# Designs tried in a protein design run: peptides against a protein of PDB entry 6DSZ. Part 90

Target 1, 361 residues: chain A of PDB entry 6DSZ
Amino acid sequence: NYVVTAQKPTAVNGCVTGHFTSAEDLNLLIAKNTRLEIYVVTAEGLRPVKEVGMYGKIAVMELFRPKGESKDLLFILTAKYNACILEYKQSGESIDIITRAHGNVQDRIGRPSETGIIGIIDPECRMIGLRLYDGLFKVIPLDRDNKELKAFNIRLEELHVIDVKFLYGCQAPTICFVYQDPQGRHVKTYEVSLREKEFNKGPWKQENVEAEASMVIAVPEPFGGAIIIGQESITYHNGDKYLAIAPPIIKQSTIVCHNRVDPNGSRYLLGDMEGRLFMLLLEKEEQMDGTVTLKDLRVELLGETSIAECLTYLDNGVVFVGSRLGDSQLVKLNVDSNEQGSYVVAMETFTNLGPIVDMCV

## One batch from the design tools (peptide; aimed at target 1 V261 Y343 M347)

Design b2_p29_5 (made by RFdiffusion4)
Pose (drawn by RFdiffusion4):
Structure b2_p29_5 (pose): chain A 361 residues (1-361), chain P 29 residues (1-29)
Amino acid sequence: as target 1 above (361 residues)
Amino acid sequence: SEEEIEEAFSEEVDEEEFWEQLEEALKEE
């Protein structure tokens, strides 16, 4: 027999922003399935540079540039456990994606977990963290000689884990995650020590959270901490400091995705399965000693995009809405809610044949 | 539509002022 592609996969599973082509090159990297798309934000709008294609299902896609690098290095993990670090190199008149490092990191003895694979990267590019199998947190240290991507497993006493994030502004690599056991589910803190290959007691106390906590947000340096998005209550955890708001405006649909807007982290974007788009706020309270603290949380609805699996703010009040169940689109957020109450205006839609349930000729 | 997209991305927007004014407009509601 013989199989050809009549149409490339149109559903968007992942999208990230960063400086990948050159420095201050606002790139939008869209992950479909086996395809990877790279764009440069120009005055025209989204203009592509190179659409590559891989022999795998892109499951983790993150950007970073470690200590002393020219441009961000892209990291990709295949669902069949193929890891690679890439680098856009336009040295010549052409374009080549050089593979700085690669390596298969499948464990012969783990069970894939509910909520699938998670790929997290250290705030200061100390290591790549993986959550492939239950009870096994895999660490991939980041240096130069680790070109044949080597790795080692730590063990995780916490068996059922929902979402994991690396915390900003800590003495060393620290991890914040939501895990489940009997008696509800909780949030626990750990420290990754890639010198002894162990877990150390984390920075702060284990807190009880909402029963349906589904997302953890890595809050940037000026504030530090972690934001946990459940079904009804949005909570902020940072050591002893703790804030939460529970607007009934949210319970109608589960919040699925989040995206950082400002570098400070004062503003965040949220998405419903009902197709909404929220703005999560961390309002500031600059005090007498010239320091900045955080006072409260406020969530107010912006309007509605399409159902988003990915979410990304680009530039000049524009957000790329990566939709898996429908058309992905481009959105302009305006201060003046011109029509009705929607601060959201569609600019461009991308044909998504969506989940093809049935068809005929 | 192409002209509107180009105008949106060629506009010199002060990001801090724009996001603050959007937050204030949400708060007034």

Design b2_p29_5_s1 (made by RFdiffusion4, then SolubleMPNN; from b2_p29_5, 14 letters changed)
Fold by OpenDDE base, seed 4:
Structure b2_p29_5_s1 (fold): chain B 361 residues (1-361), chain A 29 residues (1-29)
Amino acid sequence: as target 1 above (361 residues)
Amino acid sequence: TAAEIAAAFSAKVDEKAYLEALEKALKEK
């Protein structure tokens, strides 16, 4: 009996920060294939709390806080289309991860999207959106008492969605997405009607964006709107204001991940395919009426890290760099640059032992 | 080192002030 001690996966395919264990605790959650690792961010560093085996590769992992919840809940979708909402429960020393809701969201008919699974949550926790198949947007209504995740599909006319997010500050749940057609890439918005199970016209659209526009970032209030990241340009649009920058530095390597630093969306981390870490800055202008508008966008190079699959800002300038291709890292952002002009210092490195070949024997 | 990690996490800086200082440093570069 060869007890093949299944080597624990080390490649990170997702990470998120929030308040999962309690309202007061800051947590780092790391997805490593079928494993979820839960840490508490402490004054002494990352404290491991729980490791959870999932019934499949984690494809989506998002924290969200419905109204009336004291702490965040965790949405997970697996590559086999098993969806669950998880809650952390501690009773003394006993730690349990409770499934609040679950369901399978697989469709019998549909072409799996070439860009993979996208899962998003409405900032007001009205619904979960899933892009699983071309030409379909799946909606999971979030209902407090529902132990069974019910989903329905809305047909998308746009067959080739590149990325999609829910916007902030919308009366109805509103998605913003980049899609490709024969004419190029475009940005469009739709309102999602739960009642009618259809899309309504969204507040804005932007036709003919950069040909390599690949990511949408939903920007919180007061700015609202979205950032569109391409190979050569970064653009902002909120329906009223459009702003574009084309910093030469981003042309050198494709931006592949992002993370919001500030709750108000004034700062974002960006990671590229060469392991460069950037800060995207939203410069505010306060109007005489007290409204805050976007004045400018700025991209600044922080330094170099492992090639990020995912990034998450913790606190106190500490960033977790989740890497699939290399070693994951905890890095510190310093106000003062080093002699090489880097603002990044590696604090801890987590060795990536390579892909666990699931030998399905 | 573990001590350096602990130091980085223990120095609870005013997050707002820290990020503003970082932004300022980046803009002055």
Scores: peptide ipSAE 0.546, ipTM 0.886, DockQ to the pose 0.889
OpenDDE base, seeds 1, 2, 3, 5: peptide ipSAE 0.540, 0.544, 0.544, 0.528; ipTM 0.886, 0.888, 0.886, 0.884

Design b2_p29_5_s2 (made by RFdiffusion4, then SolubleMPNN; from b2_p29_5, 13 letters changed)
Fold by OpenDDE base, seed 1:
Structure b2_p29_5_s2 (fold): chain B 361 residues (1-361), chain A 29 residues (1-29)
Amino acid sequence: as target 1 above (361 residues)
Amino acid sequence: MKAEIEAAFSAKVDEEEYLKKLEEELKKK
């Protein structure tokens, strides 16, 4: 009996930081194909806590904290459309990952989107949104008492959604998305009515954004609104304020991932296809009425890393660079640049042995 | 490596002050 010890996957498909093990613990969660790795960020570094096998490749992994939960819950969607909400529970030395809710969200009818699966959570935890199929937006209402994840579809007139997020600070759940039509790429917003199971008109739209606009970042309060990242430009819009920058440095390689550094959304990490790491800075202006508005956007080159599939800021200037194509890294952001002008130092490298071919036997 | 990791995670710097200093240095380039 050759126990072929299946090599553990090493390529990272996603990563997220939050408070999953407790309210006080800072965690790094890493998705590697069908495997979830859970770490605690400690003064000594990353401490492994638990590994979880999933029933399929992880396609979406998001932490969220429903009102009245003491710690974050984990939403996972697999490539086979199995959805679950997971809770970490520790009782002494016993560690359990509890499934709070689960469901299959596959539709029998629909064209799977060519841009893949998008899963998003409303910042107020009212719903989960899924873009699985062209012309459909799937909604999973979040209810504490429901162990079964029930979903419904809303028809989306925009067939070619590129990226979508829920906005912050909205009375009703509001999505912001980049879509493509024959005239180019555009940004639109919709309010999501749980009661009527339909879209209402959102607060704003922006027609004719950059042709290669690929990512939406929802910006928390006090700024609100969204950042749209393209090949040549980065734009901000919140309904009242519009700002665009076109820094030449981002044109050299496509930005492929981002991560919010600050809870207030003043700083973001950006990673490109060359492994360059940037800081996106939102400069604030305080108004006489005490409101905070966006004054300017800046992009600054920090240094070079492995090509990021995902980025997450931990603490103390430490960033996890999750790589699918190369080795994942823990890097330190330094206040002072080195002799080469880099603010990034690799502290640890995690060897990527390549994709585990799921031999479907 | 281990010592560098421990130094990085143990520093417990004021996060906002640290990031502001970084931002200020980035502005000088």
Scores: peptide ipSAE 0.518, ipTM 0.908, DockQ to the pose 0.923
OpenDDE base, seeds 2, 3, 4, 5: peptide ipSAE 0.492, 0.504, 0.195, 0.036; ipTM 0.900, 0.904, 0.784, 0.615

Design b2_p29_5_s3 (made by RFdiffusion4, then SolubleMPNN; from b2_p29_5, 13 letters changed)
Fold by OpenDDE base, seed 1:
Structure b2_p29_5_s3 (fold): chain B 361 residues (1-361), chain A 29 residues (1-29)
Amino acid sequence: as target 1 above (361 residues)
Amino acid sequence: KAEEIRKAFSAKVNEEEYLEKLEEELKKK
């Protein structure tokens, strides 16, 4: 009897950093197909804490902290539209991952979007937003007492959404999205009314962005607004201020992932399809009234890594590079460049053995 | 490698100062 030990998936399709195990612990969570790996970041490196099998491929994995929670909760959506909110509980040596809420958010009618599943959480934890189908935005209200994730759809006039995020600092939950129409790609905002289950007009829009605008980054306060990443340009808009850069270096390869380094949104990591790692810098201008505005955007090449599917900054200049196509890495950002002019040093490499086809025999 | 990892994770560097210094070095290019 050959016990074919089913090889565990090694390809990374998502990663997130936060405080999941406790308020004080820094965690790295890694999604590998149906597998969730939980690590604690320690002075000695990554300590594995728990592995969790999910009932399907993880499509969305986001940490969020509702008001009054001491630690982050984990939202997971699978490719089969199973949604859950998970909590880490430890009692002595016993570690349990508790499902606080669950639900299936699949619709009977709808065209699955070509850009796949997008899941986002309002920074104030008022709702989860899901773009699953063209012309629909699904909302899951976040209620502490509800064990069943109930969702409703709001119709989107914009049928071809490329990317969507919730904005920071908005009185009402506000989405910012890139969409495509026959005239090109555009950015629009909507306020989401939970009460009326409809969109209201958002604070701003930007028509005719770059034709290949592919990603929205919501920028926290004090800047607010969003960054739009294209093939040739990076733009910032917050309703009052617009700024665009077109650094030649980003034209060489498409930016495919990003991660915020600073809580205030001053620095971001960007990864491209060639495995180049960049720092996006938001230069501050302090106004006489004490307001902080964006002065400039800058992109700097840090070095080369495996092709990132996802990036997450840990601490102390350590970055986890989650790779689907290559080996995942822990890398160190150094202040001083090496002889090759790279600021990136690989500390640890995690071998990717390729897609494990779960042949359900 | 293990020692480099320990050094990387044990360096309780003022993260902000560290990143600021990195930014300054990047600006010199």
Scores: peptide ipSAE 0.478, ipTM 0.889, DockQ to the pose 0.897
OpenDDE base, seeds 2, 3, 4, 5: peptide ipSAE 0.448, 0.468, 0.449, 0.465; ipTM 0.886, 0.891, 0.875, 0.877; seed 2 fails the geometry check

Design b2_p29_5_s4 (made by RFdiffusion4, then SolubleMPNN; from b2_p29_5, 13 letters changed)
Fold by OpenDDE base, seed 1:
Structure b2_p29_5_s4 (fold): chain B 361 residues (1-361), chain A 29 residues (1-29)
Amino acid sequence: as target 1 above (361 residues)
Amino acid sequence: TKEAIEAAFSAKVDEEKYLKELEEALKKK
């Protein structure tokens, strides 16, 4: 009986940064198929804290902090539609990952979406939204006080949703999504009514954004709104202001991942299919009334890394590059370029041994 | 509460109504 020691997965399919172990600790959480790795970010590098086996391939991994919580909770959804909310607890030297909630969110009938599972959390932690199937948006209420709140589906008229996010600064939970119809790709918003279990008209829409618009980034206040990333263009919309750029440098390779650097949404990292790392910059204009508006968008090439499946800015210019196709990396962003014009220096490389084919026997 | 969140995850959507509407919408394309 050769106990084939199942090789640990090395390909990264998700990563997130937040305060999971404590309010003060900065954590990096890495999803590697069925495995969750938890690190503390230190001045000396990544310190491993815990590894957790999940009952399926991780499809969604998001940190969120409900009102009154001192640290972040972790939402995980697997490819088999098993959902859980996890909490880290440390009691002396004992480390426990506690399941706050779990369940299966699979619907009996539905066409699984071609763009895969999308899971999003309202910035005010009012709900989780799931796009699992075409024409359906699942809502999981997170209200602690209302015991009667159950998950429900809302019908989407837009059958081909490409990406969806919750917007910031909305009185009601509001989604912004890119969808495709026979006329092209469009952006639309909906308010989510928990009471009526339906969509209400959102604050804005933008038709014909770009034929290959693929990603939505929700922008925090004071800017608000969303960034839409395409193959050729990057657009911003908040209902009052629309701005688009088409920097030639992004046309060379498709942007596939993004991560917010600044809490106020002034900077974002972008990674493309060639391993190029970009900084997206939101330039501010202060109005006479003290309101902050978007003046312009800029994209700057920082350098080259492994092809990112996910990116997370940690601290002090350190970025984790999670790669599925190549080696994951810790990289340092520098203010000054090297002799090759790169602002990126590799600090550490994590060897990817390839996909573990979980032979489900 | 834990129970409320667990109940939310385990709640079967009244799938039949929305699925019927979805099927009708898909047939109109």
Scores: peptide ipSAE 0.277, ipTM 0.730, DockQ to the pose 0.011
OpenDDE base, seeds 2, 3, 4, 5: peptide ipSAE 0.020, 0.430, 0.265, 0.027; ipTM 0.410, 0.893, 0.723, 0.582; seed 3 fails the geometry check

Design b2_p29_6 (made by RFdiffusion4)
Pose (drawn by RFdiffusion4):
Structure b2_p29_6 (pose): chain A 361 residues (1-361), chain P 29 residues (1-29)
Amino acid sequence: as target 1 above (361 residues)
Amino acid sequence: SLPNPFEPLDVSEEEFWEQLEEALKEKAE
């Protein structure tokens, strides 16, 4: 027999922003399935540079540039457990994606977990963290000689884990995650020590959270902490400091995705399965000593995009809406809510044949 | 036809976001 592609996969599973082509090159990297798309934000709008194609299902896609690098290094993990670090190199008149490092990191003894694979990267590029199998947190230290991507497993006493994030602004690599056991689910803190290959007691106390907490947000350096998005209550956790707001405006649909807007983290974008688009706020309270603190949380609806699996703010009040169940699109957020109450205006839609349930000729 | 999606802002990016927060708060009142 023989199989050809009559149409490339159109559903968007992942999208990231960063400086990948050159410095201050606002790149939008869109993950479909086996395809990877790279764009440069120009005055025209989204203009592509190179659409590559891999022999795997892109499951983790993150950007970073470690200590003393020219441009961000892209990291990709295949669902069949193929890891690689890439670099856009336009040295010549052509374009080549050099593979700085690669290595298969499948464990012969783990069970894939509910909520699938999670790929997290250290705030200061100390390591790559993986959550492939239950009870096994895999660490991949980041240096130069680790070109044949080597790795080692730590053990995780917490068996059922929902979402994991690396915390900003800590003495060393620290992890914040939501896990489940009997008696509801909780949030616990750990410290990754890639010198002894162990877990150390984390920075702060284990808190009880909402029963349906589904997302953890890494809050940047000026504030520090972690934001946990459940079904009905949005909570902020940072050591002893703790804030939460529970607007009934949210419970109607589960919040699925989040995206950081400002570098400060004062503003965030949220998405419903009903197709909404929220703005999560961390309002500031600059005090006498010239320091900045955080006072409250406020969520107010912006309008509605399409159902988003990915979410990314690009530039000049524009957000790329990566839709898996429908057309992905481009959106302009305006201060003046011109028509109705929707601060959201569609600029461009991308044909997504969506989940093809049935068809005929 | 629609305008350019990445037209430069009339104000700085920070002022644009602050003015959006104020408009959301006044609308909620």

Design b2_p29_6_s1 (made by RFdiffusion4, then SolubleMPNN; from b2_p29_6, 10 letters changed)
Fold by OpenDDE base, seed 5:
Structure b2_p29_6_s1 (fold): chain B 361 residues (1-361), chain A 29 residues (1-29)
Amino acid sequence: as target 1 above (361 residues)
Amino acid sequence: SLPNPFAPLPVSEQEYLDKLVEALKKEAE
């Protein structure tokens, strides 16, 4: 009996950074198909803590901290629509990953969206939003005492949502999304009423954005609003301020992932389909009244990495490049460029052995 | 051997990233 040691998945399909193991620990969480790998970021490097097998391919993986929690909780949604909220517990040397809440969020009726599963969490932890099906937005209210994840659907008039995020600094949970209609791509906002289980008019909209607008980044305070990333342009809107740039360098390859570097949303990492790593810069202007407004947007090339499926800034100028197509990397951002003009140095490489063909036995 | 990526910076992380941004801006001018 050859125990075919099922080769562990190596292709990364998601990564997130936060404080999952404790309030003090910085963690890197990596999704590799059905596997969740948990690391602690230490002065000595990435320390593996736990590997968790999930009951299905991880489609969404997000850290969030409800009010009165000392550390982050982990939301996972699988490709089979199994949702769970996980908590790390340590009792001496015993490590346990407990399920605080779970549920199946599959609908009996609905067209699965062509752009796949989108899962988002309200920054104030009031709800989880899911775009699973065309014309539906699923809401999971976040309640501390509920072990059963109950969801409801709100109808979206916009059938072809491309990307969606919750905005920061909103009195009510507010989504911002890119959608496509016969007239092109547009950005719209909605407030989500938990009470009435409906959408209310959001604070702003932007009609006729770039035809290839593909990603929404919610910008934290003090800027607020959202960044919309296209093929040729990057735009910012917060209801009061609009700004657009069209840097020629981004036209060469499609930006496919992003990650926030600064807590205040002043800097973001962008990765494209060629493995180029960029810094997106939000330049601030301080008004005489002490308000902070966006003055300008800039995109600067850092260097080249593996083709990122996901990016996450860790600490100390170190970025994890999660790759599905190539080797994942820990890269260092340097203040000085090398002889090739690159500000990126690969520090560690994690070999991708290719797609695990799940031989269904 | 490459140095430990998480070796302490000589300055704060914020200052380090600010220096990087300054370098990037200067190269673009």
Scores: peptide ipSAE 0.605, ipTM 0.925, DockQ to the pose 0.893
OpenDDE base, seeds 1, 2, 3, 4: peptide ipSAE 0.350, 0.578, 0.356, 0.601; ipTM 0.750, 0.921, 0.756, 0.924

Design b2_p29_6_s2 (made by RFdiffusion4, then SolubleMPNN; from b2_p29_6, 8 letters changed)
Fold by OpenDDE base, seed 4:
Structure b2_p29_6_s2 (fold): chain B 361 residues (1-361), chain A 29 residues (1-29)
Amino acid sequence: as target 1 above (361 residues)
Amino acid sequence: SLPNPFAPLSVSEEEFLEKLVEALKKEAA
């Protein structure tokens, strides 16, 4: 009996930070194929709490806190379209991951989108949105008492969605997305009506964005709106304010991931295909009426890391660099640059043994 | 041994991030 000890997956395909184990604990959650690893961020380092096997490759992993929950819940969607909402529960030394809700969200008819599975959560926790198939937006209403994740589809006229996010500060759940048509790439917004199960016209649109616009970042209040990241440009739009920058440094390699540093969306980490780590800065202007508006956007090079599949700021200037192609890293941001002009120091490296191909025998 | 990456900052996280941003802005100028 060769117990082929299936090596644990080491390639990271997602990471998220939040308060999953308790309201007070800062957690790092790492998706490695079918495996979820849960850590507590401590002054001594990453403390492993639990590893969880999932019923398929994790395609979406998002923390969210519904109103009246003391801690974050975890939404997971697998590549086999199994959805679940997980809760961490500790009772003394007993640690349980409870499934609060589950469902299969696969459609019998649909073309899987070439840009893969996108899962997003409304900032007010009204719904989960899923782009699984071309021309469809799937909605999972969030109800606390519902153990069965029920979904419905809304038809998208825009068949080729590149990226989508829920916006902040919207009275109704509002999506912002980049899509491609024969005329180029565009940004559009839609309000999502749970009642009517349809899209209403969103607050704004931006036609003819950069041809390689690939990512949407929803910006929290007070700024609101979205950042659109392309190959050559970064743009901000909130309906009233438009700002674009074209920093030459981002042309060298495609930005592939991002993470918000500040709760107010003043700072973001950006990672490119060469492993360069940037900080995107939103400079504020305070108006005479006390409103905060975007003054400027800046992109600054922090340094080099492993090629990030995902990034997450932890605390104390520590960033987790989740890598699929290389070793994952804990890196420290420093105020003082080194002799090479880098503000980044690798503190810990997690060896990537390569992709575990699930040979279905 | 690399220092503990999670060693507490000598300043608040916000003050650290502000100082970092100021440093980045000076190098780009």
Scores: peptide ipSAE 0.553, ipTM 0.902, DockQ to the pose 0.906
OpenDDE base, seeds 1, 2, 3, 5: peptide ipSAE 0.541, 0.537, 0.537, 0.533; ipTM 0.900, 0.900, 0.904, 0.898; seed 3 fails the geometry check

Design b2_p29_6_s3 (made by RFdiffusion4, then SolubleMPNN; from b2_p29_6, 10 letters changed)
Fold by OpenDDE base, seed 1:
Structure b2_p29_6_s3 (fold): chain B 361 residues (1-361), chain A 29 residues (1-29)
Amino acid sequence: as target 1 above (361 residues)
Amino acid sequence: SLPNIFAPLPVSREEYLEKLVEALKKEAE
């Protein structure tokens, strides 16, 4: 009996940072196919806490904190449309991952979207949004007492959604999305009515964005609005202010991932298909009335890493670079550049042995 | 043992990030 020790998956397909194990702990959560790895970020480095096997490939992994929770909860959606909300619970030395809620959100009728599964959470934790199928937006209302994740669909007129996020600072849950039609790519917003189970007109739209606009970043208050990332341009819009930059350096390779560094949305990490790591900076202007407006956008090259599938800023200038194609890394951002002009130093490398096809026999 | 990757910075997170931003600005000039 050859116990084929199933090699653990090493390719990273998602990562998130938050306070999952406690309110005080900083955690790094890493998705590797069907496996979730949970670490505590310590002064000494990453401490492994728990590994969790999921019933399918992790497609969405998001931390969120409902109003009146002391720590973050974890939303997971699998590629088989199994959804769950997980809680970390420690009782002495006993560590349990509790399923607070679960459900299957698969539709019997629908074309799976070519751009894959998108899962987003409203910043006020009113709902989860899912783009699973063309022309549909699935809503999971968040209720504390609901152990069963029930969903409903809202019809989207826009069939070719590229990316979607919930906006911050909206009275009603509001989505912002990039979509493609025969005239090009556009940005639109919708308010989501839980009561009526329909879309209402959102606060703003921008027609004819860059043809290769691929990512939406929701910007927290005080700026609000969204950043739209393309191949050649980075655009900010909040309904009142529009600002676009086209830094030549981003044209060399497609930006494929991002991570917010500051809680106020002043800085973002960007990773491209060549493993270049950038900092996107939102320069603020304080008005006489105390309002904060965006003055300018700037992009700076930090250095080179493995090709990131996902990025997350931890603390103390340390970034986790989750890679699917190469080795994942912990890198340090330095204030001073090295002799090559790089601000990035690799601290630890996690060997990627390639896609372990879990042959579930 | 992982190197002490997360040794506390001698400055706040915010101050560290501001210094990084300032350094990046000087190289772009």
Scores: peptide ipSAE 0.448, ipTM 0.881, DockQ to the pose 0.715
OpenDDE base, seeds 2, 3, 4, 5: peptide ipSAE 0.008, 0.197, 0.071, 0.025; ipTM 0.363, 0.739, 0.665, 0.627; seeds 2, 4, 5 fail the geometry check

